# Ledger of designs, part 20: peptides against a protein of PDB entry 2XVC

Target 1, 50 residues: chain A of PDB entry 2XVC
Amino acid sequence: ITERELLDYIVNNGGFLDIEHFSKVYGVEKQEVVKLLEALKNKGLIAVES

## One batch from the design tools (peptide; aimed at target 1 D18)

Design b2_p26_2_s2 (made by RFdiffusion4, then SolubleMPNN; from b2_p26_2, 8 letters changed)
Fold by OpenDDE base, seed 5:
Structure b2_p26_2_s2 (fold): chain B 50 residues (1-50), chain A 26 residues (1-26)
Amino acid sequence: as target 1 above (50 residues)
Amino acid sequence: MKLKIKVTEKGKEYLEKEKKKEEELK
């Protein structure tokens, strides 16, 4: 999965992301999801609220 | 781990640009 794809998912899911659920459904390692989120955050594309 | 994420205006712009690039590659 790419940064664009993850960002698109977040937008279409109302900003909610369950890393455990996402990992299971999309077959992506949790550490990879976290890596992508960190990249998005560091680029100023997202902010984690809670 | 369940998260609530805010997509910034910069993020929204980025997403649209990336989608456009992807479409142009088809």
Scores: peptide ipSAE 0.667, ipTM 0.884, DockQ to the pose 0.829
OpenDDE base, seeds 1, 2, 3, 4: peptide ipSAE 0.666, 0.666, 0.667, 0.667; ipTM 0.883, 0.883, 0.883, 0.883

Design b2_p26_2_s3 (made by RFdiffusion4, then SolubleMPNN; from b2_p26_2, 8 letters changed)
Fold by OpenDDE base, seed 5:
Structure b2_p26_2_s3 (fold): chain B 50 residues (1-50), chain A 26 residues (1-26)
Amino acid sequence: as target 1 above (50 residues)
Amino acid sequence: MKLRIKLTEKGKKYLEEEEKKRKEEE
């Protein structure tokens, strides 16, 4: 999965992301999802809320 | 872990450019 693909998913999901659910459904390691999110955040493309 | 993520203006421009690239590849 690429940064663009994850970003597309987030937008299509109304801005909500469940890392555990995403990992299970798409077969992507949770660490990889977090890595991509950090990259998007560091590039200033997203703001993350917990 | 559940997160709420907002797209910045820079993010919106990024998606726009990526959509243009995807369209160009078709």
Scores: peptide ipSAE 0.590, ipTM 0.847, DockQ to the pose 0.901
OpenDDE base, seeds 1, 2, 3, 4: peptide ipSAE 0.590, 0.590, 0.589, 0.590; ipTM 0.847, 0.846, 0.847, 0.848

Design b2_p26_2_s4 (made by RFdiffusion4, then SolubleMPNN; from b2_p26_2, 11 letters changed)
Fold by OpenDDE base, seed 2:
Structure b2_p26_2_s4 (fold): chain B 50 residues (1-50), chain A 26 residues (1-26)
Amino acid sequence: as target 1 above (50 residues)
Amino acid sequence: MKLKIKLTEKGKEYLKEREEEEKKKK
């Protein structure tokens, strides 16, 4: 999965992301999801609120 | 772990650019 795909998912899901749920449904390791989020955050594209 | 994520203005701009790029490709 790409950063763009993850962003689209987040937006389409009202800004909510359950890492465990996402991992199960999309077959992406939790560590990879976190890595993508870190990248998006470092690029200034997202802010994690909780 | 459940997270609440906000798209920044930069993030919104990024998505707009990508959307336009995909539309031009179609």
Scores: peptide ipSAE 0.566, ipTM 0.844, DockQ to the pose 0.895
OpenDDE base, seeds 1, 3, 4, 5: peptide ipSAE 0.565, 0.565, 0.565, 0.565; ipTM 0.843, 0.844, 0.844, 0.843

Design b2_p26_3 (made by RFdiffusion4)
Pose (drawn by RFdiffusion4):
Structure b2_p26_3 (pose): chain A 50 residues (1-50), chain P 26 residues (1-26)
Amino acid sequence: as target 1 above (50 residues)
Amino acid sequence: TIHPDDKLHIKVTEKGKEYLSEENSK
């Protein structure tokens, strides 16, 4: 998936992401989800919590 | 640091909202 798709998903999910659940449902490797989150964080597009 | 087992609460920054608005205009 693209960074845009993950960001859209996060916004539509009320600003929440369960990496384990997301990986299981959407078939994206956990490390790929982490890689996409880091790119979003480094671009200043998201503030990560918890 | 982001871990592969994390449950994250995430805020979209002002820059993130602007980015989304610009992309939706394409």

Design b2_p26_3_s1 (made by RFdiffusion4, then SolubleMPNN; from b2_p26_3, 10 letters changed)
Fold by OpenDDE base, seed 4:
Structure b2_p26_3_s1 (fold): chain B 50 residues (1-50), chain A 26 residues (1-26)
Amino acid sequence: as target 1 above (50 residues)
Amino acid sequence: MIKEDDKLKIKVTEKGKKYLAERAAE
């Protein structure tokens, strides 16, 4: 999954992301999801609220 | 630090929204 695809998912999911659930559904390792999120955050594209 | 077991609520910034718009136009 790309950063863009993950960002699009976040938007389409109302901003909610359950990393464990996402990993299971999409077959993406949790570490990879975290890596992408950290990249998005570092680029200023997202802010983690909770 | 984001943890693997986190259930997150995420805000997409205005920068993020513009990013998506630009990527959609590519």
Scores: peptide ipSAE 0.692, ipTM 0.899, DockQ to the pose 0.888
OpenDDE base, seeds 1, 2, 3, 5: peptide ipSAE 0.691, 0.692, 0.690, 0.692; ipTM 0.898, 0.899, 0.898, 0.899

Design b2_p26_3_s2 (made by RFdiffusion4, then SolubleMPNN; from b2_p26_3, 10 letters changed)
Fold by OpenDDE base, seed 3:
Structure b2_p26_3_s2 (fold): chain B 50 residues (1-50), chain A 26 residues (1-26)
Amino acid sequence: as target 1 above (50 residues)
Amino acid sequence: MIKEDDVLKIKLTEKGKEYLKKEKEK
């Protein structure tokens, strides 16, 4: 999964992301999801609110 | 620091919105 794809998922899911759930459903390692999120955050593209 | 066990609420920034707009042009 790419940063773009994850960002699109987040938007389409109302901003909510359950990392455990996402990992199970899409077959992406949790660590990879976190890596992508950190990249998006560090680029200033997202803000994590909870 | 984002934890693997977190259920997150995420907001798209204005920069993020512009990013998505540009990415869709590809």
Scores: peptide ipSAE 0.630, ipTM 0.870, DockQ to the pose 0.876
OpenDDE base, seeds 1, 2, 4, 5: peptide ipSAE 0.628, 0.629, 0.630, 0.630; ipTM 0.867, 0.867, 0.869, 0.867

Design b2_p26_3_s3 (made by RFdiffusion4, then SolubleMPNN; from b2_p26_3, 11 letters changed)
Fold by OpenDDE base, seed 5:
Structure b2_p26_3_s3 (fold): chain B 50 residues (1-50), chain A 26 residues (1-26)
Amino acid sequence: as target 1 above (50 residues)
Amino acid sequence: MIKEDDKLKIKITEKGKEYLEKRKKE
């Protein structure tokens, strides 16, 4: 999964992301999801609220 | 630090929205 694809998912899912669930559904390692999220956050594109 | 098992609520920042609009047009 790409950074853009993850961002699109977040938008389409109303901002909610269950990393465990996402990993299972899309077959992406949780580590990779976290890596992409950290990248998005570091770029200032997202803010993690909870 | 984001944890692997976290259930997150994520806000798209204004910068993020601008990014999406720009990417949509390309």
Scores: peptide ipSAE 0.660, ipTM 0.889, DockQ to the pose 0.931
OpenDDE base, seeds 1, 2, 3, 4: peptide ipSAE 0.658, 0.659, 0.659, 0.659; ipTM 0.888, 0.888, 0.889, 0.889

Design b2_p26_3_s4 (made by RFdiffusion4, then SolubleMPNN; from b2_p26_3, 9 letters changed)
Fold by OpenDDE base, seed 4:
Structure b2_p26_3_s4 (fold): chain B 50 residues (1-50), chain A 26 residues (1-26)
Amino acid sequence: as target 1 above (50 residues)
Amino acid sequence: MIKEDDKLKIKITEKGKKYLEEERKK
């Protein structure tokens, strides 16, 4: 999955992301999801609220 | 630090929104 695809998922899911759930559904390793999120955050494209 | 077991609520920033607009044009 790409950063753009993950961003689109977040938007379409109302901003909610359960990493464990996402990993199971989309077959992406949890560490890869975290890596993408950290990249998005570091680029200033997302803010983690909770 | 984001953890693998986190359930997150995420805001798309204005920068993020602009980024998505540009990406969708491509």
Scores: peptide ipSAE 0.682, ipTM 0.904, DockQ to the pose 0.890
OpenDDE base, seeds 1, 2, 3, 5: peptide ipSAE 0.680, 0.680, 0.680, 0.681; ipTM 0.903, 0.903, 0.903, 0.904

Design b2_p26_4 (made by RFdiffusion4)
Pose (drawn by RFdiffusion4):
Parts: structure tokens; C-alpha cells; sequence
Structure b2_p26_4 (pose): chain A 50 residues (1-50), chain P 26 residues (1-26)
């Protein structure tokens, strides 16, 4: 998936992401989800919590 | 959080994140 798709998902999910659940449902490797989150964080597009 | 810290958290089962979209992100 693209960074845009993950960001859209996060917004639509009320700003919440369960990496384990997301990986299981959407078939994206956990490390790929983490990689996409890092790119979003480094572009200043998201503030990560918890 | 760095990528390495997030990977470690995933390995430790800490997979739930709350995320705010920044003004730049909107």
C-alpha cells in the first residue's frame, strides 16, 4: 500500500492503528506498515502516540 | 518513535497506536 492509503486509513479509523490487526486484515507485512508510518512521521504528517 | 523502536514494540506485542494528523498532514 501507499503512504496516502495508510494515512487515509488512519484518518478514517479515527486516528488509530493496530499494526497486528492491520497486517492480518490487509495483508501488509508488519515491518512494511512500520516503514510507511516512519515515512509519514518524518514528513511531519502524523504525530504518533502510545 | 524511531522505526527501530516501533519494530521492537511490534515484537513485544505493543501494536496499538493512537495517531494525530498534523496540520501539514491535513
Amino acid sequence: as target 1 above (50 residues)
Amino acid sequence: FTEEELLKMVEEGKTKLHIKVTEKGK

Design b2_p26_4_s1 (made by RFdiffusion4, then SolubleMPNN; from b2_p26_4, 9 letters changed)
Fold by OpenDDE base, seed 4:
Structure b2_p26_4_s1 (fold): chain B 50 residues (1-50), chain A 26 residues (1-26)
Amino acid sequence: as target 1 above (50 residues)
Amino acid sequence: MSKEELLEKVEKGETKLKIKITEKGK
């Protein structure tokens, strides 16, 4: 999955992301999801609120 | 939250996040 695809998913999901659920559904390692989130954050595209 | 901090939360099963999309991200 690309950074843009993850970003679009988050947008379409109302800003909510369950890493465990996402990992199971899309077959992406939880560590990979975290890596993508950090990339998005470092690019100033997202902020993790809770 | 650092990457390491988030990884620790994930390991503990705290996997539900609320994320703000910035103007840049839109």
Scores: peptide ipSAE 0.729, ipTM 0.925, DockQ to the pose 0.912
OpenDDE base, seeds 1, 2, 3, 5: peptide ipSAE 0.728, 0.728, 0.727, 0.728; ipTM 0.925, 0.925, 0.925, 0.925

Design b2_p26_4_s3 (made by RFdiffusion4, then SolubleMPNN; from b2_p26_4 with F1M E3K H18K K20R V21I)
Fold by OpenDDE base, seed 5:
Structure b2_p26_4_s3 (fold): chain B 50 residues (1-50), chain A 26 residues (1-26)
Amino acid sequence: as target 1 above (50 residues)
Amino acid sequence: MTKEELLKMVEEGKTKLKIRITEKGK
């Protein structure tokens, strides 16, 4: 999964992300999801609010 | 949050996040 794909998922999901759920559904390692989130954050594309 | 903090949260079962998409991200 790409950074943009994850970003689009978050948008389509109303800004909510359950890392555990996402990992199970899409077959992406939790560590990979975290890596992608960090990339998005570092690029200034997202902010983690809670 | 750092990558390490986020990983720790996930391991502890705190997996639900609310994320704001910035104008740059839209």
Scores: peptide ipSAE 0.710, ipTM 0.920, DockQ to the pose 0.918
OpenDDE base, seeds 1, 2, 3, 4: peptide ipSAE 0.709, 0.708, 0.709, 0.710; ipTM 0.920, 0.920, 0.920, 0.920

Design b2_p26_4_s4 (made by RFdiffusion4, then SolubleMPNN; from b2_p26_4 with F1M T2S E3K K14Q H18K)
Fold by OpenDDE base, seed 1:
Structure b2_p26_4_s4 (fold): chain B 50 residues (1-50), chain A 26 residues (1-26)
Amino acid sequence: as target 1 above (50 residues)
Amino acid sequence: MSKEELLKMVEEGQTKLKIKVTEKGK
């Protein structure tokens, strides 16, 4: 999954992301999801609120 | 939140996140 694909998923999911659920459903390692989130944050595309 | 902090949250079972998408991200 690409950064843009994850970002679009977050948008379509109302800004909510369950990393555990996402990992199980889409077959992406939890560490990979975290890596993508860090990249999105560093690019100023997202902010983790809670 | 840093990558390390996010990984610790996941390990501790705190996997549900609320994320703000910026204007740049939209």
Scores: peptide ipSAE 0.721, ipTM 0.925, DockQ to the pose 0.920
OpenDDE base, seeds 2, 3, 4, 5: peptide ipSAE 0.720, 0.719, 0.720, 0.721; ipTM 0.924, 0.924, 0.924, 0.924

Design b2_p26_5 (made by RFdiffusion4)
Pose (drawn by RFdiffusion4):
Structure b2_p26_5 (pose): chain A 50 residues (1-50), chain P 26 residues (1-26)
Amino acid sequence: as target 1 above (50 residues)
Amino acid sequence: STKLWIKANIDMSTEEGREEVDEILS
């Protein structure tokens, strides 16, 4: 998936992401989800919590 | 942690916010 798709998903999910659940449902490797989150964080597009 | 709470730093409900996000990602 693209960074835009993950960001759209996060916004539509009320700003929440369960990496384990997301990987299971959407078939994206956990490390790929992490890689996409880091890119979004480094572009200043998201503030990560917890 | 595998359960993350995330704040978007750009307003995704506006057209301008969505365009800014698209520009940053391009």

Design b2_p26_5_s1 (made by RFdiffusion4, then SolubleMPNN; from b2_p26_5, 9 letters changed)
Fold by OpenDDE base, seed 1:
Formats: structure tokens, C-alpha cells, sequence
Structure b2_p26_5_s1 (fold): chain B 50 residues (1-50), chain A 26 residues (1-26)
């Protein structure tokens, strides 16, 4: 999965992301999801609220 | 928990927002 694909997913999911669920459904390791989130955050595209 | 609430800082519903993201993500 790419950074853009994760961003699109987040937007289309109302801003919610369950890392455990996402990992299971899309077959992406949790650490990879976190890596992508960190990239999106560092690029100023998202803010993690809770 | 692993459940997060995230705020997108771009508006992908607009052409301007999509172009901005494309530039940032290459």
C-alpha cells in the first residue's frame, strides 16, 4: 500500500483508522501502517487526534 | 488501542487539494 492509498482510505473512512483491523483486512504489517502514517504526518498531510 | 482518529489537512474533494497532495507525494 502507498501513502496516497492510505490517505484516501482515511479520508473515505471519516478519519478513523483501526490499525489492527486494517492490518488484518489488507494484509499490511502494523509497523508498515505506522510507517505510512508517520510519513503522512511528517509531510503535513494529517494530524493524529486520538 | 489501535483505533485512531485522524484529521486530514488537505481537501481531496477539490482539484486544488488533489493537486497539492500529488505534488507532495510526487
Amino acid sequence: as target 1 above (50 residues)
Amino acid sequence: SDKLKIKPLVDLSTEEGREEVEKILE
Scores: peptide ipSAE 0.711, ipTM 0.929, DockQ to the pose 0.867
OpenDDE base, seeds 2, 3, 4, 5: peptide ipSAE 0.711, 0.710, 0.710, 0.710; ipTM 0.929, 0.929, 0.929, 0.928

Design b2_p26_5_s2 (made by RFdiffusion4, then SolubleMPNN; from b2_p26_5, 9 letters changed)
Fold by OpenDDE base, seed 2:
Structure b2_p26_5_s2 (fold): chain B 50 residues (1-50), chain A 26 residues (1-26)
Amino acid sequence: as target 1 above (50 residues)
Amino acid sequence: SDKLKIKPTIDLSTEEGRKKVEEILA
């Protein structure tokens, strides 16, 4: 999964992301999801609210 | 919990927003 694909998922999911759920459903390692999130955050594209 | 609430900083519902994201991620 790419940064753009994860961003699109987040948007399409109303801004909610359950990392464990996402990992199980889409077969992506949790650490990879976290890596992508950190990249998006560092690029200023997302803010984690809760 | 692994559940997060995330706010995209760019409005992807607009063409302008989609272009900005593309530029940043390119």
Scores: peptide ipSAE 0.708, ipTM 0.927, DockQ to the pose 0.895
OpenDDE base, seeds 1, 3, 4, 5: peptide ipSAE 0.707, 0.706, 0.707, 0.706; ipTM 0.926, 0.926, 0.926, 0.926

Design b2_p26_5_s3 (made by RFdiffusion4, then SolubleMPNN; from b2_p26_5, 8 letters changed)
Fold by OpenDDE base, seed 4:
Structure b2_p26_5_s3 (fold): chain B 50 residues (1-50), chain A 26 residues (1-26)
Amino acid sequence: as target 1 above (50 residues)
Amino acid sequence: SSKLRIKPTIDMSTEEGRQKVEEILA
Protein backbone atom coordinates (compact mmCIF):
# COMPACT_ATOMS: atom_id res chain seq x y z
CA ILE B 1 0.00 0.00 0.00
CA THR B 2 1.18 3.51 -0.82
CA GLU B 3 1.00 6.66 1.24
CA ARG B 4 -1.56 8.07 -1.18
CA GLU B 5 -3.73 4.98 -0.93
CA LEU B 6 -3.71 5.11 2.84
CA LEU B 7 -4.51 8.81 2.83
CA ASP B 8 -7.38 8.20 0.43
CA TYR B 9 -8.71 5.48 2.70
CA ILE B 10 -8.56 7.74 5.74
CA VAL B 11 -10.39 10.52 3.92
CA ASN B 12 -13.04 8.15 2.63
CA ASN B 13 -13.42 6.68 6.11
CA GLY B 14 -14.29 10.02 7.64
CA GLY B 15 -10.89 10.57 9.20
CA PHE B 16 -10.87 7.41 11.26
CA LEU B 17 -8.48 4.51 11.06
CA ASP B 18 -8.63 1.32 13.08
CA ILE B 19 -5.14 -0.06 12.64
CA GLU B 20 -6.03 -3.52 13.87
CA HIS B 21 -9.07 -3.72 11.64
CA PHE B 22 -7.27 -2.29 8.63
CA SER B 23 -4.40 -4.71 9.06
CA LYS B 24 -6.72 -7.69 9.16
CA VAL B 25 -8.93 -6.61 6.28
CA TYR B 26 -6.25 -5.44 3.88
CA GLY B 27 -3.43 -7.74 4.88
CA VAL B 28 -1.01 -4.98 5.78
CA GLU B 29 1.25 -5.34 8.78
CA LYS B 30 0.36 -2.99 11.61
CA GLN B 31 3.93 -1.74 11.70
CA GLU B 32 3.69 -0.82 8.04
CA VAL B 33 0.48 1.11 8.62
CA VAL B 34 2.13 3.05 11.42
CA LYS B 35 5.15 3.77 9.25
CA LEU B 36 2.94 5.15 6.50
CA LEU B 37 1.03 7.29 8.97
CA GLU B 38 4.23 8.74 10.33
CA ALA B 39 5.36 9.55 6.80
CA LEU B 40 2.08 11.30 6.05
CA LYS B 41 2.34 13.22 9.31
CA ASN B 42 5.93 14.25 8.66
CA LYS B 43 4.90 15.55 5.24
CA GLY B 44 2.22 17.66 6.87
CA LEU B 45 -0.65 15.83 5.23
CA ILE B 46 -2.32 14.56 8.40
CA ALA B 47 -2.61 15.32 12.06
CA VAL B 48 -3.14 12.37 14.36
CA GLU B 49 -5.45 13.36 17.18
CA SER B 50 -5.34 10.22 19.29
CA SER A 1 -7.17 1.08 21.37
CA SER A 2 -6.14 0.70 17.74
CA LYS A 3 -8.66 3.22 16.44
CA LEU A 4 -7.23 6.63 15.62
CA ARG A 5 -8.78 9.96 14.77
CA ILE A 6 -6.88 11.50 11.89
CA LYS A 7 -7.37 14.94 10.43
CA PRO A 8 -6.26 15.42 6.83
CA THR A 9 -4.80 18.87 6.33
CA ILE A 10 -5.78 19.25 2.67
CA ASP A 11 -9.32 19.20 1.36
CA MET A 12 -9.18 16.36 -1.10
CA SER A 13 -12.77 16.85 -2.19
CA THR A 14 -11.44 19.44 -4.63
CA GLU A 15 -9.23 18.93 -7.63
CA GLU A 16 -6.85 21.55 -6.30
CA GLY A 17 -6.48 19.64 -3.06
CA ARG A 18 -5.84 16.36 -4.80
CA GLN A 19 -3.23 18.03 -6.97
CA LYS A 20 -1.48 19.49 -3.94
CA VAL A 21 -1.32 16.07 -2.32
CA GLU A 22 0.08 14.56 -5.48
CA GLU A 23 2.78 17.21 -5.63
CA ILE A 24 3.76 16.62 -2.02
CA LEU A 25 3.88 12.85 -2.43
CA ALA A 26 5.76 12.99 -5.74
Scores: peptide ipSAE 0.738, ipTM 0.934, DockQ to the pose 0.901
OpenDDE base, seeds 1, 2, 3, 5: peptide ipSAE 0.738, 0.738, 0.736, 0.737; ipTM 0.934, 0.933, 0.933, 0.933

Design b2_p26_5_s4 (made by RFdiffusion4, then SolubleMPNN; from b2_p26_5, 8 letters changed)
Fold by OpenDDE base, seed 4:
Structure b2_p26_5_s4 (fold): chain B 50 residues (1-50), chain A 26 residues (1-26)
Amino acid sequence: as target 1 above (50 residues)
Amino acid sequence: SDKLKIKPTIDMSTEEGRKKVEEILE
């Protein structure tokens, strides 16, 4: 999964992301999801609120 | 908890927003 695809998912999911659920459904390692989130955050594209 | 609330900083409901995101992700 790409950074853009994850961002699109987050937007389309109302800003919510359940990493465990996402990992299970899409077959992406939790560590990879976290890596992508860190990249998006570092690029200023997301803010993690809770 | 693995459940997060995330705020996208760019309004991707607009074409302008989607273009900005694409530029940043280049």
Scores: peptide ipSAE 0.713, ipTM 0.930, DockQ to the pose 0.904
OpenDDE base, seeds 1, 2, 3, 5: peptide ipSAE 0.713, 0.713, 0.712, 0.713; ipTM 0.930, 0.930, 0.930, 0.930

Design b2_p26_6 (made by RFdiffusion4)
Pose (drawn by RFdiffusion4):
Parts: structure tokens; C-alpha cells; sequence
Structure b2_p26_6 (pose): chain A 50 residues (1-50), chain P 26 residues (1-26)
């Protein structure tokens, strides 16, 4: 998936992401989800918590 | 919407869970 798709998902999910659940449902590797989150974080597009 | 959130110019707060995978983000 693209960074845009993940960001849209996060916004639509109320700013929440369960990496385990997401990987299971959408079939994206956990490390790929982490890689996409880092890119979003490094572009200043998201503030990560917890 | 995503377009509206991005128009604010501020980071979108997100809560992330995933154990060791979530920790890599900090």
C-alpha cells in the first residue's frame, strides 16, 4: 500500500492503528507498515503515540 | 477527512499498537 493509503486509513480509523490487526486484515507485512509509518513521521505528517 | 486534516498543516496524532513493531517508531 501507499503512504497516502495508510494515512487515509489512520484518519478514517480515528487516528488509531493496530499493526498486528492491520497486517492480518490487509495483508501488509508488519515491517512494511512500520516502514510506511516512519516515512509519514519523517515527513511530519503524523505524530505517533503509545 | 484526510484532505481537511492535511489542510491544517499540523501532524495528525495517531495512536499505534503492535508491541515490538510499535516501539520502532520512537
Amino acid sequence: as target 1 above (50 residues)
Amino acid sequence: TLEEALATGKPIPVKVEGGEYAEQLF

Design b2_p26_6_s1 (made by RFdiffusion4, then SolubleMPNN; from b2_p26_6 with T1S E17V E23A Q24K)
Fold by OpenDDE base, seed 2:
Structure b2_p26_6_s1 (fold): chain B 50 residues (1-50), chain A 26 residues (1-26)
Amino acid sequence: as target 1 above (50 residues)
Amino acid sequence: SLEEALATGKPIPVKVVGGEYAAKLF
């Protein structure tokens, strides 16, 4: 999946990401979602409190 | 934490911040 798809999902879900739900919807491994989040965080595009 | 969210499936609050990289995506 793309970073754009992940960001769109977050925005469309009120600023929340349910990794398990996203994983199921997009058919991607949960660890891959985490990897994408870490990348976006390191780029300074997102801030994650968890 | 992300690991907790991974383990429990609890939704994570994420703040999308602006910047040059954001301009490429939005």
Scores: peptide ipSAE 0.521, ipTM 0.838, DockQ to the pose 0.096
OpenDDE base, seeds 1, 3, 4, 5: peptide ipSAE 0.521, 0.519, 0.520, 0.519; ipTM 0.837, 0.837, 0.838, 0.836; seed 1 fails the geometry check

Design b2_p26_6_s2 (made by RFdiffusion4, then SolubleMPNN; from b2_p26_6 with T1S E17S E23K Q24K)
Fold by OpenDDE base, seed 4:
Structure b2_p26_6_s2 (fold): chain B 50 residues (1-50), chain A 26 residues (1-26)
Amino acid sequence: as target 1 above (50 residues)
Amino acid sequence: SLEEALATGKPIPVKVSGGEYAKKLF
């Protein structure tokens, strides 16, 4: 999965991302999801909230 | 908001959950 694909998913999912759920559904390791999110965050593309 | 971010080009707000993995982002 690419950063753009993850970003598109987030937008289509209303700005919500459950790492555990995403990992299970799309078969992407949780660590990889985190790395992608970190990249998006560091690039100023997303603002992470809890 | 998400809508505002998309319209203005601001960072997209993302509510992240996922236990210990999500905590690494905060």
Scores: peptide ipSAE 0.687, ipTM 0.914, DockQ to the pose 0.619
OpenDDE base, seeds 1, 2, 3, 5: peptide ipSAE 0.686, 0.686, 0.686, 0.686; ipTM 0.914, 0.914, 0.914, 0.914

Design b2_p26_6_s3 (made by RFdiffusion4, then SolubleMPNN; from b2_p26_6 with T1S E17K E23K Q24K)
Fold by OpenDDE base, seed 3:
Structure b2_p26_6_s3 (fold): chain B 50 residues (1-50), chain A 26 residues (1-26)
Amino acid sequence: as target 1 above (50 residues)
Amino acid sequence: SLEEALATGKPIPVKVKGGEYAKKLF
């Protein structure tokens, strides 16, 4: 999965991401999901909220 | 908000759930 694909998913999912769920559904390692999110965050494309 | 971010080019707000994995992003 690419950063753009993950960003598109987030937008289409209303700005919500469940790492465990995403990993199970799309077959992407949780560590990889985090890596992509970190990249998006560092590029100023997303703002992570708790 | 998500709507505002998409309209103004601001960072997209993302609520992340994922225990220890989510904590790495804070």
Scores: peptide ipSAE 0.698, ipTM 0.919, DockQ to the pose 0.593
OpenDDE base, seeds 1, 2, 4, 5: peptide ipSAE 0.698, 0.697, 0.697, 0.697; ipTM 0.919, 0.919, 0.919, 0.919

Design b2_p26_6_s4 (made by RFdiffusion4, then SolubleMPNN; from b2_p26_6 with T1S K15R Q24K)
Fold by OpenDDE base, seed 2:
Structure b2_p26_6_s4 (fold): chain B 50 residues (1-50), chain A 26 residues (1-26)
Amino acid sequence: as target 1 above (50 residues)
Amino acid sequence: SLEEALATGKPIPVRVEGGEYAEKLF
C-alpha cells in the first residue's frame, strides 16, 4: 500500500518526490522511501531522473 | 541523485511509466 501511496504522491506533486517531506508526512523512514523508489524503478513503473 | 536528495531534501523528478501503475492506482 505504501508503494501506491508513493506513486500517488509523485503524480499529485507533478512528478516530483520530496523524500524528506514524504517521510515526514507518511511516517516512513527516508531509507525506506529510497528502497520503495528503487523497487518501483526495478519494476519498470517509474524512471528516476536524478 | 538519490543520495543528494536524501542529504539536501531536494525534490527528485520522477517519470511515471504506464502499465501496472494503473493497476496500483485504480
Scores: peptide ipSAE 0.539, ipTM 0.852, DockQ to the pose 0.119
OpenDDE base, seeds 1, 3, 4, 5: peptide ipSAE 0.538, 0.537, 0.537, 0.536; ipTM 0.851, 0.852, 0.851, 0.851; seed 3 fails the geometry check

Design b2_p26_7 (made by RFdiffusion4)
Pose (drawn by RFdiffusion4):
Structure b2_p26_7 (pose): chain A 50 residues (1-50), chain P 26 residues (1-26)
Amino acid sequence: as target 1 above (50 residues)
Amino acid sequence: LTIEEAMEKKVPLRIKVTEKGREYLE
């Protein structure tokens, strides 16, 4: 998936992401989800919590 | 927790979309 898709998903999910659940449902490797989240964070597009 | 640590510990993330992020989505 693209960074845009993950960001859209996060916004539509009320700013919440369960990496384990997401990986299971959407078939994206956990490390790939982490890699996409790091890119989003480094671009200043998201503030990560918890 | 870092993103990596949260993933390893199966801790769900709460995420705020910044103003820059909202503009990017528009």

Design b2_p26_7_s1 (made by RFdiffusion4, then SolubleMPNN; from b2_p26_7, 7 letters changed)
Fold by OpenDDE base, seed 1:
Structure b2_p26_7_s1 (fold): chain B 50 residues (1-50), chain A 26 residues (1-26)
Amino acid sequence: as target 1 above (50 residues)
Amino acid sequence: LSIEEAAEKNIPLKIKVTEKGKEYLK
């Protein structure tokens, strides 16, 4: 999965992301999801509200 | 709560997509 694909998923999922669930459903390692989220955040594309 | 902590503790995140993020998806 790419940063763009993850960002698109976040938008379409109402801004919610359960990393464990996402990992299980899409077969992406949790740490990969974390890496992508960190990249999105560092680029100013997302802000974590929790 | 950091992203890493959320992943470790399996806590769902609420994420704000910024205007820059929205523009990125256009």
Scores: peptide ipSAE 0.775, ipTM 0.942, DockQ to the pose 0.928
OpenDDE base, seeds 2, 3, 4, 5: peptide ipSAE 0.774, 0.774, 0.774, 0.774; ipTM 0.942, 0.942, 0.942, 0.942

Design b2_p26_7_s2 (made by RFdiffusion4, then SolubleMPNN; from b2_p26_7 with T2S M7A K10N R22K E26K)
Fold by OpenDDE base, seed 1:
Structure b2_p26_7_s2 (fold): chain B 50 residues (1-50), chain A 26 residues (1-26)
Amino acid sequence: as target 1 above (50 residues)
Amino acid sequence: LSIEEAAEKNVPLRIKVTEKGKEYLK
């Protein structure tokens, strides 16, 4: 999955992201999701709350 | 929590897509 694809998923999922759930459903390692989120955040494309 | 900590603890994230992010998707 690419940064763009993940960002699109986030938008389509109303901004909600359960990394474990995402990993299980889409077969992407949790650390890969973390990496992509960090990239999106560092580029100023997202702001993350938890 | 940081993104890494949220992943480790399985805490769901609420993510705001910035205007820059929205522009990126256009």
Scores: peptide ipSAE 0.775, ipTM 0.943, DockQ to the pose 0.970
OpenDDE base, seeds 2, 3, 4, 5: peptide ipSAE 0.775, 0.773, 0.774, 0.774; ipTM 0.942, 0.942, 0.942, 0.942

Design b2_p26_7_s3 (made by RFdiffusion4, then SolubleMPNN; from b2_p26_7, 7 letters changed)
Fold by OpenDDE base, seed 2:
Structure b2_p26_7_s3 (fold): chain B 50 residues (1-50), chain A 26 residues (1-26)
Amino acid sequence: as target 1 above (50 residues)
Amino acid sequence: LSIEEAAEKNIPLKIKVTEKGKEYLA
């Protein structure tokens, strides 16, 4: 999965993301999801609210 | 709550997509 695809998922999922759930559904390792989220955050594309 | 902590504790995140992020997807 790419950063763009993850960002698109976040938008389409109402801004909610359960990393473990996402990992199970899409077959992406949790550490990879974390890595992508960190990249998105560091680029100023997302802000984690909770 | 950090991203890493959320992953470790299996806590769902509420994420805001910034205007920059929205432009990125446009």
Scores: peptide ipSAE 0.779, ipTM 0.943, DockQ to the pose 0.926
OpenDDE base, seeds 1, 3, 4, 5: peptide ipSAE 0.778, 0.777, 0.778, 0.778; ipTM 0.943, 0.943, 0.943, 0.943

Design b2_p26_7_s4 (made by RFdiffusion4, then SolubleMPNN; from b2_p26_7, 7 letters changed)
Fold by OpenDDE base, seed 4:
Structure b2_p26_7_s4 (fold): chain B 50 residues (1-50), chain A 26 residues (1-26)
Amino acid sequence: as target 1 above (50 residues)
Amino acid sequence: LSIEEAAKKGVPLKIKVTEKGKKYLE
């Protein structure tokens, strides 16, 4: 999964992201999702509110 | 709660997509 694909998912999911659920559904390691989220945050593309 | 901690604890995240993020997807 790419950063763009994850960002698109977040947008389409109203900003909600359950990493464990996402990992199970899409077969992406939780650590990879975390890495992508950190990258998105560091690029100023998202702000985490939880 | 950090992203890493949320992942480990199984806590859902609420994420704001910035205007920069929205533009990125255009």
Scores: peptide ipSAE 0.766, ipTM 0.940, DockQ to the pose 0.939
OpenDDE base, seeds 1, 2, 3, 5: peptide ipSAE 0.766, 0.766, 0.765, 0.765; ipTM 0.940, 0.940, 0.939, 0.939

